# Peptides against a protein of PDB entry 4GXB: the designs that were tried, part 166

Target 1, 277 residues: chain A of PDB entry 4GXB
Amino acid sequence: VPTEEVSLEVLLSNGQKVLVNVLTSDQTEDVLEAVAAKLDLPDDLIGYFSLFLVREKEDGAFSFVRKLQEFELPYVSVTSLRSQEYKIVLRKSYWDSAYDDDVMENRVGLNLLYAQTVSDIERGWILVTKEQHRQLKSLQEKVSKKEFLRLAQTLRHYGYLRFDACVADFPEKDCPVVVSAGNSELSLQLRLPGQQLREGSFRVTRMRCWRVTSSVPLPSGSTSSPGRGRGEVRLELAFEYLMSKDRLQWVTITSPQAIMMSICLQSMVDELMVKKS

## One batch from the design tools (peptide; made by RFdiffusion4, then SolubleMPNN)

Design b2_p25_1_s2 (from b2_p25_1, 8 letters changed)
Fold by OpenDDE base, seed 2:
Structure b2_p25_1_s2 (fold): chain B 277 residues (1-277), chain A 25 residues (1-25)
Amino acid sequence: as target 1 above (277 residues)
Amino acid sequence: GHPLLEMNREYIGKTFENPVFDPSF
């Protein structure tokens, strides 16, 4: 791609558009810096955020595809997909809510976290009770962003990334699940017919390893995944989990977001390693 | 193949060993 100056759209979690003038050859960090500058985010807070490639769904929700890597050219990465549904999103890129304290000290950082949190609640990524919702609404009406975040930090799945509904082989084969990544775990929420909502928690520290695999469905396979056309690649995340003492078991999640799930796992691991050092 | 898959080829097939794995239960 020729090096040219372009206007690149980067979305915040709430869909707010940030237009930045960048070069087509600018790498992820360059674009991130441009976004930060546009938002007046201090340089020392840039590292708390990352750019993500997402697919915007019809309802405006984001299906996270991957975190843009350092060597990537965001403009090229997004435009190469030749679909307007793909967007670049700015989102916080840490898991431990303790880092919120650093970000919240700055007005822009606070606003970013607030907007993200509001969006995550609205999208059902953060789980709230009726009473909690009332409290959050009250704080939102008062525009008490710090208090809002403090309350939100206590909520279930705060800081989690929620994936699109998918399938796992746990606890049963072909079990429909909603996976969320956060707090050094993968949470698998499932509702089997006639059963209450169940959540399986898979702590990263009990995962020995994981991998993403791809397969091409055989034409004869009756796996009519609704909407998957001929030749769609099935992605799977498999992780080996310590289920009990000395008992490792593979768990496999079939999802088009398997790559993003893997990235989340790696990111959570990396953060844990930093904390241990 | 799907362009998205091609762009993420490096993530496919690699097994990531977890350095923070705790075998204690």
Scores: peptide ipSAE 0.612, ipTM 0.927, DockQ to the pose 0.653
Fold by OpenDDE base, seed 1:
Structure b2_p25_1_s2 (fold): chain B 277 residues (1-277), chain A 25 residues (1-25)
Amino acid sequence: as target 1 above (277 residues)
Amino acid sequence: GHPLLEMNREYIGKTFENPVFDPSF
């Protein structure tokens, strides 16, 4: 692609559009800096955020595809997909809520976290009780962003990334699950026939290894999940998990977001390593 | 191949060993 100046749209978690003028040859960090400048986000806070490639659903929700890598050209990456459904989204890129303290000290950082958190609650990524919801609404009406975030930080799945409904082979084969990544774990929510809602927690520190695999479904046997066209590639995330003392078991999640799940695992591991240093 | 798969080929097929794995249950 020839180097030229272009207008690139970057979305916040709440769907707010940020238009930046960049070069087609600008890498991810260059674009991120341009977005930060447009938002008046200080340079020292840029590292707390990343650009993500997402697919926008009909309801405006985002299905995360991957984090844009440093070597990528965001304009080229998104336009090469030749679909208006694909967007670039700015989101916080750390897992430990303790880092919120650094970001919240700045007005722009505070606004970004607030907008993201409101959106995550509205989308059901953060789980709230009726009473908590009332308290959050009250704080939102008062526009008390810091207090809102402090309360939100105590909520179930705060800081998690929620994935689209998918399938796992745990606890049973072909079990429908909703996966969320955060707090150094994968949370699998499931409801088996005749059973109550269950949540399985898979801590990253108990995962020995993981991998993503791809396969082409054979025409014959498996009910094409509604939404997978004929010949679509199946992606699976498999991780080897320490279920009990000296007992490792493979768990496999079948999801078109298997790559993003893997990226989340890597990111959580990296953050844990930084804390150990 | 699917453009998304080609773009993310580095994430497919490779086994990632976890450096923070704790074998103590």
Scores: peptide ipSAE 0.613, ipTM 0.927, DockQ to the pose 0.643
Fold by OpenDDE base, seed 5:
Structure b2_p25_1_s2 (fold): chain B 277 residues (1-277), chain A 25 residues (1-25)
Amino acid sequence: as target 1 above (277 residues)
Amino acid sequence: GHPLLEMNREYIGKTFENPVFDPSF
C-alpha cells in the first residue's frame, strides 16, 4: 500500500471518536502515540493502553475481535475487512487493578478509565447490585471520577472483558455460556432452563495449555441458523485444566471470539510472569 | 481463506504451554 496521509477514527470504550492524522504505513505504536497526543495522554502512560479491532454490534456494543499487534498497520488492518462494522478501539491493556493507581494520577488517564468503567457497567460487563448501581449513579452525577473508580474496583468482574454468548462443552456438551476474562481467570456463566445462574471459574494458573482450532461445520440437516451460511468457520478455544489433584480435563469453548480469548489468556499469563520476576 | 483467520493465523493450531501452570491442587 502506498504511504499516504489519512484520517483514522479511533473510538473510546464509550463510543467517543478520536480522529487522528496518520500515515497508512504507521504501525500500531505510531497510531497509539498519535491517539495519546490527541488526548494529551502523557508518554509514560501510553503503555497502559492498547488498540483493539472490534466489531460494532447493532446496539452499539463492541465485540472484541483481537488486539492489534505491534507489526500491524492499523489503517490497513481495519480497511482490509471492507466492512464499516469493524472499528479500532482504545482500551486499557492491563488486568491488575493496582495499575489503575498509576493511570489515575493523571487527569487524562483518569478520564479514560472513568469512561471505560462507565461503559463496562452500562454494558453489563461489570456486575452490580441495585444498591451499588444507585451509589455509582450518585457519584456519576457529582462527577466524582476518583470515588467512582474506587467503588467500581470493588465490583464483581471489574476489569474483565466480556464476550458474546457462545457454547462450551462444560459442564455438559453444547452448554450456552457467557465467557468473561479477567483477574487471571476465565469465568463461564451459564443459565440452563429452569435453573439458577451457575458460574465456573477457570484460573489461568490451573491451565496447563490451550489452543485455538478452526473447522468447517458439516452440513447438519436440521436447524440452519439463518446467519451461518455455507462456509462459516467454527473457532474453538480448548484448554487443559487441572480439575482436581492429578486430574487434567480438556474444556472447549466454541466462539467466533476464540482468538481474542486466547490473546486474553496470553496477556494474563504475561502479566503474571512479570509479577513473578 | 477468511480474512480474520489469515490475519491471526499465528494463533490457530498452535498449542500454548502455560509457564505459570501450577500443578499443585
Scores: peptide ipSAE 0.611, ipTM 0.926, DockQ to the pose 0.660
Fold by OpenDDE base, seed 4:
Structure b2_p25_1_s2 (fold): chain B 277 residues (1-277), chain A 25 residues (1-25)
Amino acid sequence: as target 1 above (277 residues)
Amino acid sequence: GHPLLEMNREYIGKTFENPVFDPSF
């Protein structure tokens, strides 16, 4: 794409549109800086956020595709897909809620975290009880953003990314699951027939390694799930997990978001490494 | 292949060794 000035739309988690004028040749950091400037986010807080490529669903929910890479060209990346469903989203890019303290000290940072958290709750990414929901709504009505966030930080799956329903081979083959990444783990929520909702926690520190693989499904005759067109690429995330003392087992998640899951694992690992230094 | 897959080919097939893996159970 020739270098030209363009208007690029970047969405916040709540769907708020931020329009920035950038060059088609601007890299991810350049675009991020432009967004930060538009929002009046100070330079020292830019590193707490990242740009993500997402697919917007009909209900307005975002299916995260991947984090935009450092040397990537966001305008090219999103427009090359030739679908209006794909969007660029600004979101916090750290996992430890302790970093919220740094971001919350700034008005703009506070607003961003607040908007993201509200959205995550509304989308069911953060799990709330009825009482907690009532408390959150009360704080939201009062526009008490700091108190809202402090309460939210205590909630289950605060700071997690929730993925679309997919399939895993754990605990059983072809088990329907909802995967969430956060707090240095992958959480797999599953409901087996006739059973209550169960959650499996896979801590990153017990993962020896992981990989993403792709395959083209063979035209299997009968049980093609209705939604996958012929020839759709299947992505899988496989990780080798320490299940018990000296016992490693591979766990495989089949999901179109396997790449994003891998990116989350890498990001969580990176953060843990920083904490150890 | 799917454009998204091609754009993210660097994530596919590579095994990532976890430097923070704790073998202690």
Scores: peptide ipSAE 0.613, ipTM 0.927, DockQ to the pose 0.647

Design b2_p25_1_s3 (from b2_p25_1, 7 letters changed)
Fold by OpenDDE base, seed 1:
Structure b2_p25_1_s3 (fold): chain B 277 residues (1-277), chain A 25 residues (1-25)
Amino acid sequence: as target 1 above (277 residues)
Amino acid sequence: GNPLLEMNREYLGKTFENPVFDPSF
């Protein structure tokens, strides 16, 4: 692609649009710096955020595809998909809520975390009780952003990334699940027929390894699920998990977001490695 | 080919060994 100046749209978690002028040849870090400058985010806080490629769903929700890598050209990456559904989103890129303290010290950082958290609650990524919701609403009305975040940090799945509904082979084959990544785990929420909602926690420290595989479904005659077009590649995340003492078991999640799940695992592992150093 | 798969090729088929795996239960 020829080097040209272009206008690139980057979205915040709440859908707010940030327009930046960049070169088509600008790498992810260059674009991130441009976004930070536009928002007046200090340079020392840039590292707490990343750019993500997402697919915007009809309801305006984001299905995360992947984190943009350092070598990528965000303009080229998003435009090459030739669909307006794909967007670039700015989001915090750390998992430990302790890092919120650094970001919250700055007005712009505080606003970004607040907007993201509000959005995550509204989208049901963060789980709240009725009483908690009332308290959060009261804090929003008072525009008490710091207090709002402090309360939010105590909530279930704060800081998690929630994926679209998918399928796992645990605890049973073809089990419908909702996967969330955060706090050094994959949380699998499932509801089996006639059973209450269950949550399985898979801690990263108990995963020996993982892989993403792709397959082309054979045209099985009858149950073409209407939404999977002919020839769609099936992606699966498989991880080997320590289920009990000296007992490893493979768990497989079938999801179009298997790659993003793998990226989350890598990111959580990397953060844990930094904490051990 | 699927452009999404092509751009994510590096994540496919590779087994990632976890350096923070704790075999203790």
Scores: peptide ipSAE 0.623, ipTM 0.941, DockQ to the pose 0.672
Fold by OpenDDE base, seed 4:
Structure b2_p25_1_s3 (fold): chain B 277 residues (1-277), chain A 25 residues (1-25)
Amino acid sequence: as target 1 above (277 residues)
Amino acid sequence: GNPLLEMNREYLGKTFENPVFDPSF
């Protein structure tokens, strides 16, 4: 790709657009630094954020595709997909909420966390009661960002990344689930007709290994599900989980976001390793 | 090929061993 100066759009979690002038040959870190400079985020806080490739849905929600890699060229990566639905998003890249304290000390960092948290609540990634919602709205009206975040940090699935509805073989085959990654776990939420919401928690420390596989479903003659075109690639995340003492079982999630799930697992593992050192 | 798959080929088919796996139940 020829080296040229281009304008690159990077979105915040709330959909705010940040335009940066970069080279087509700039790597992920170079682009991240440009975004930080545009936002007036100090250099010592850059490491708390990452750039992600996402697909923007019709309702403006983001379906995370993957984290941009260090040697990747963000401009090339997003433009190579040749679709306006793909965007680059800036988001915090750590899992432990204790790191919020470092980020919140800076005005720009505080604003970024606040905007992300508001968005996560609005999108239903963070689960709130009616009373909690009222309290959060009151704090928003007062523009009390620090207090808002402190309350949000106590909420269920704070700091989690929520995926699109997908299918798992847990607790039964072909179960519709909503997967969320955070707090060193994968949470699988299931609501069957007439049943209460059920959640399965899969802690990373009980995963021996995981892998992502791709397959092309064989045209099953009868079930023409009309919408999935012939030859659509099926992605699966499989992880081997310690279900009980000396009992490992494979759990498989079928999702177009299987790669992103794998990236989240690796990221959570990496953070746990840092904490143990 | 699927451009998304090509872009993410390094993640496909690889088994990631978990260094923080705790076999104690």
Scores: peptide ipSAE 0.624, ipTM 0.941, DockQ to the pose 0.645; fails the geometry check
Fold by OpenDDE base, seed 2:
Structure b2_p25_1_s3 (fold): chain B 277 residues (1-277), chain A 25 residues (1-25)
Amino acid sequence: as target 1 above (277 residues)
Amino acid sequence: GNPLLEMNREYLGKTFENPVFDPSF
């Protein structure tokens, strides 16, 4: 692609549009810096955020596709998909809520975290009780962003990335699950008809390894999800998990977001390594 | 081909060994 100046739209988690003028040849960090400048986010806080490629769903929710890597050209990455459903989103990119303290010290950082958290709650990524919801709404009405975040930090799945409904072979084969990544784990939520919500927690520290594989479904399989056209590639995330003492078991998640799940795992691992250093 | 898959080839088929794996239970 020729180097040209373009207007690039970057969305916040709440769908707020940030327009930046960048070069088509600008790398991820260049674009991120442009977004930060547009938002008046200090340079020292840029590292707490990342750009993500997402697919915007009909309801306006984001299906995360991947984190944009440093070598990527965001404009090229998003436009090459030739679909308006793909967007670039700015989001918090750390997992430990302790880092919120650094970000919250700045007005812009606070606003970003607040907007993201509100959105995550509204989208059901963060799980809330009725009472918690009432408290959050009260704080939101008062525009008490710090207090809102402090309460939110205590909520189940705060800071998690929620994936679209998918399938896993745990606890049984072909289980419909909702996967969320956060707090150094993958949470697999299972709700079967007439059953109570079940959650399996897979701590990253108990994962020996993981991989993403792709396969082309054979035509003869009745497991055609109604919406998958001929030749749609199936992605699977498989991880080897320490289920008990000296017992490793492979768990496989079948999801079009398997790549993003893998990226999350790597990101959580990286953060854990930093904490251990 | 699927542009998304082409864009993410580096993530496919590779096994990531976890450096923070704790074999203790």
Scores: peptide ipSAE 0.622, ipTM 0.941, DockQ to the pose 0.660
Fold by OpenDDE base, seed 5:
Structure b2_p25_1_s3 (fold): chain B 277 residues (1-277), chain A 25 residues (1-25)
Amino acid sequence: as target 1 above (277 residues)
Amino acid sequence: GNPLLEMNREYLGKTFENPVFDPSF
């Protein structure tokens, strides 16, 4: 691709648009720095954020596709997909909420975390009781961003990334589940007809290994789910999990976001490695 | 090919061993 100056749109979690002038040859870090400069985010806080490729749904929700890698050219990566549904999103890239303290010290960092957290609550990524929701709304009305975040940090699935509804082979074959990644775990939420919500927590430290595989479904005659055309690639994330003492079992999640799930696992592992060091 | 798969070829088919795996239960 020829090196040219272009206008690139980067979205915040709340859908706010940030327009930056970059080169088509600018790598992910260059674009991230341009976004930071546009937002007046200080250089020492840039490392707490990353750029993600997402698919924007009709309702404005983001389905995370992947994290943009350091060697990538964000403009080329997003435009090569030839679809306006794909966007670049700025989001915090750490898992431990303790790092919020560093980011919150700066006004811009505080605003970014606040906007992301509000969005995550509105989208149901963070689980909130009715009473907690009332408290959060009160804090929003007062524009008390620090207090809002402090309360949010105590909420279930704070800092998690929620995936689209998918299928797992746990606890039974072909179980519909909602997967969320955060706090060094994969949370699998299952709601079977007539049953209460069940949640399985898979801690990263109990995963021996994982892999992503791709397959082409055989033309099964009957279940034409309308959206999966003939020849759509099926992605699966499989991880080997320590279920009990000396008992390893494979768990498989079938999801178009299997790659993003794998990236999250690697990212959580990397953060744990830093903490052990 | 699928552009999304091509962009993420390094994640496909490879088994990632977890360095923070704790076999203790």
Scores: peptide ipSAE 0.620, ipTM 0.940, DockQ to the pose 0.661

Design b2_p25_1_s4 (from b2_p25_1, 9 letters changed)
Fold by OpenDDE base, seed 5:
Structure b2_p25_1_s4 (fold): chain B 277 residues (1-277), chain A 25 residues (1-25)
Amino acid sequence: as target 1 above (277 residues)
Amino acid sequence: GHPLLEMNRDYLGKTFENPVFDASF
């Protein structure tokens, strides 16, 4: 791709647009620095954020596709998909909420975390009770961003990334599930017909290994769900999990976001490794 | 191939061993 100056749009979690002038040849870090400069985010806080490739849904929600890698050219990566539904999003890239303390010390960092957290609550990524929601709204009305975040940090699935509804083979074959990644786990929420919501927690420390595989679905004569064209690749995340003492079993999640799930696992593992060192 | 798969080929088919795996119960 020839090197040219271009205007690149990067979105915040709340859909706010940040326009940056970059080169088509600028790598992920270069673009991230440009975004930081535009937002007046200090250099020492840049490392707490990453750029993600997402697919914007009709309702404005983001389906995370992958984290942009260091060697990638964000402009090329997003434009090569030839679809306006794909966007680049800035989001925090750490899992431990303790790192929020560093980011919150800066006004811009605080604003970014606040905007992300508000969005995550609005999208149902963070789970709140009615009373908690009332408290959060009160703090939001007062524009008390620090207090808002402190309360949010105590909420279920704070800091988690929520995936689109998908299918798993646990506890039974072809179970509809909603997967969320955070706090060194994959949370699988399932609701079987006539049953209460169940949640399975898969801690990363009990995963021996994982892999992503791709397959072409066999033409099953059954009901073509209207959105799955004949040529869709099926992605699966499989991880080997320690279910009990000396008992390993494979759990498989079928999802278009299997790659992103794998990236989350690796990222959580990396963070745990840093904490052990 | 599918553009998304090509961009993420390094994530496909490889088994990642977990260095923080804890077998203790």
Scores: peptide ipSAE 0.586, ipTM 0.915, DockQ to the pose 0.664
Fold by OpenDDE base, seed 1:
Structure b2_p25_1_s4 (fold): chain B 277 residues (1-277), chain A 25 residues (1-25)
Amino acid sequence: as target 1 above (277 residues)
Amino acid sequence: GHPLLEMNRDYLGKTFENPVFDASF
């Protein structure tokens, strides 16, 4: 692609648009710096955020595709998909809520975390009780962003990424699940026939390894899942999990977001490694 | 191939060993 100056749209978690002028040859960090400059985010806080490729759903929700890598050219990455549904989103890129303290010290950082958290609650990524929702609404009305975040940090799945509904082979084959990644775990929410909603927690420290595989579904007559077009590639995330003492078992999640799940696992592992140093 | 798969080829087929795996139960 020829090097040209272009206007690139980057979205915040709440859908707010940030327009930046960049070169088509600018790498992910260059674009991130441009976004930070546009927002007046200090340089020392840039590392707490990342750019993500997402697919915007009809309802405006984001399906995370992947984190943009350092070597990528965001303009080229998003435009090469030749679909307007794909967007670039700025979001915090750490998992431990303790890092919120660093970000919240700055007005712009505080605003970014606040907007993201509000959006995550509205989208049901963060789970709230009726009473908690009332308290959060009261804090929003008072425009008390710090207090709002402090309360939010105590909520179930704060800081998690929620994925689209998918399928797992645990606890049973072809089990419909909603996967969320955060707090060094994969949370699988499932409802089996005749059973109440259950949540399975898979801690990263009990995963020996994982991999993503791709396959082309055989034209089997009856099992065409409604909505998978003919020829769609199936992605699976498989991880080997320590279920009990000296007992490892493979768990497989079938999802078009398997790559993003793998990226989350790696990111959580990386953060844990930093904490051990 | 599918553009998304080509773009993410580095994540496909490779087994990632977890350095923070704790075998204790």
Scores: peptide ipSAE 0.590, ipTM 0.917, DockQ to the pose 0.668
Fold by OpenDDE base, seed 4:
Structure b2_p25_1_s4 (fold): chain B 277 residues (1-277), chain A 25 residues (1-25)
Amino acid sequence: as target 1 above (277 residues)
Amino acid sequence: GHPLLEMNRDYLGKTFENPVFDASF
């Protein structure tokens, strides 16, 4: 790709557009620095955020595809997909809410966390009771961003990344689940007809290993699931989990976001290693 | 191939061993 100056759109979690002038040859960090400069985010806080490739749904929700890697060229990565549905999003890239304290000390950092948190609540990524929702709305009306975040930090699935509904082989084969990554775990939520919401928690420290695989569905005869065209690649995340003493079991999640799930696992592992050092 | 698969080739088929795996119950 020839090196040219281009205007690149980067979205915040709330859909706010940040336009930056970059080179087509600029790597992920270069683009991130340009976004930070545009937002007036100080250099020492840049490391708390990352750029993500997402697919924007019709309702404006983001389906996370992957984190942009250091060697990538964000302009090339997003434009190569040849669809306006794909966007680049700025989001915090740490898991431990203790790091919020560092980010919140800066006005711009505070605003970014606030916008992300509001969006996560509105999208149902963070789970709230009716009373908690009322309290959050009151704080939002008062524009009490710090107090809003402090309350949000106590909420279920704060800091989690929620994936689109998918399928797992746990607890049974072909179970519809909603997967969320955060707090050094994968949370699998299952709601079967007539049953209460069930949650399976898979702690990263009990995962021996994981992998992502791709397969082409065999043309099953008559059961044309109408929606998936003949050529769709199936992605699966499989992890080997310590279910009980000396008992390892493979759990497999079938999802178009299997790669992103793997990236989340690696990121959580990396953060845990930093804390142990 | 699917553009997303080509872009993410490094993630496919590789087994990631977990360095923080704890086998203790």
Scores: peptide ipSAE 0.587, ipTM 0.916, DockQ to the pose 0.644
Fold by OpenDDE base, seed 2:
Structure b2_p25_1_s4 (fold): chain B 277 residues (1-277), chain A 25 residues (1-25)
Amino acid sequence: as target 1 above (277 residues)
Amino acid sequence: GHPLLEMNRDYLGKTFENPVFDASF
């Protein structure tokens, strides 16, 4: 693509549009800096955020596809998909809520975290009780962003990235699950008809390794759900998990977001490595 | 192939060994 000045739309978690003028040849960091400048986010806080490629669903929710890598050209990456459903989203890119303290010290950072958290709650990524919801709503009405975040930080799955419903071979084969990544774990939530919500927690520190694989489903006859067009690639995240002492077991998640899940795992590992250093 | 897969080729088929793996129970 020839180097040209273009207007690039970057969305916040709440769908707010940030338009930045960038070059088609600008790399991810260049675009991120442009977004930061547009938002008046200080340079020292840029590192707490990343750009993500997402697919916007019909309900306006985002299905995270991947984190944009440093070498990528965001304009090219998003436009090459030739679909308006794909967007670039700015989101915080750390897992430990302790880093919120650094970000919250700045007005813009605070606003970004607040908007993201509100959105995550509204989308059901953060789990809230009725009482918690009431408290959050009260704080939102008062526009007490700091207090809102402090309460939110205590909520279940705060800081998690929630994936679209998918399938896992845990606890049984072909289990419908909702996967969430956060707090150095993958949470697999299972709700079967007539059963209580079950959650499997897979701590990253108990994952020996993981991989993403792709397969083309063989044209098996009957039960292909009509919506899977001819040639859909099945993506799977497999991780080897220490289930008990000296017992490793492979767990496989079948999801179009398997790559994003892998990226989350790597990101959580990286953060843990930083903390150990 | 799907453009998304092509863009993410580097993530496919590679096994990531976890440096923070803790085998202790």
Scores: peptide ipSAE 0.589, ipTM 0.917, DockQ to the pose 0.685

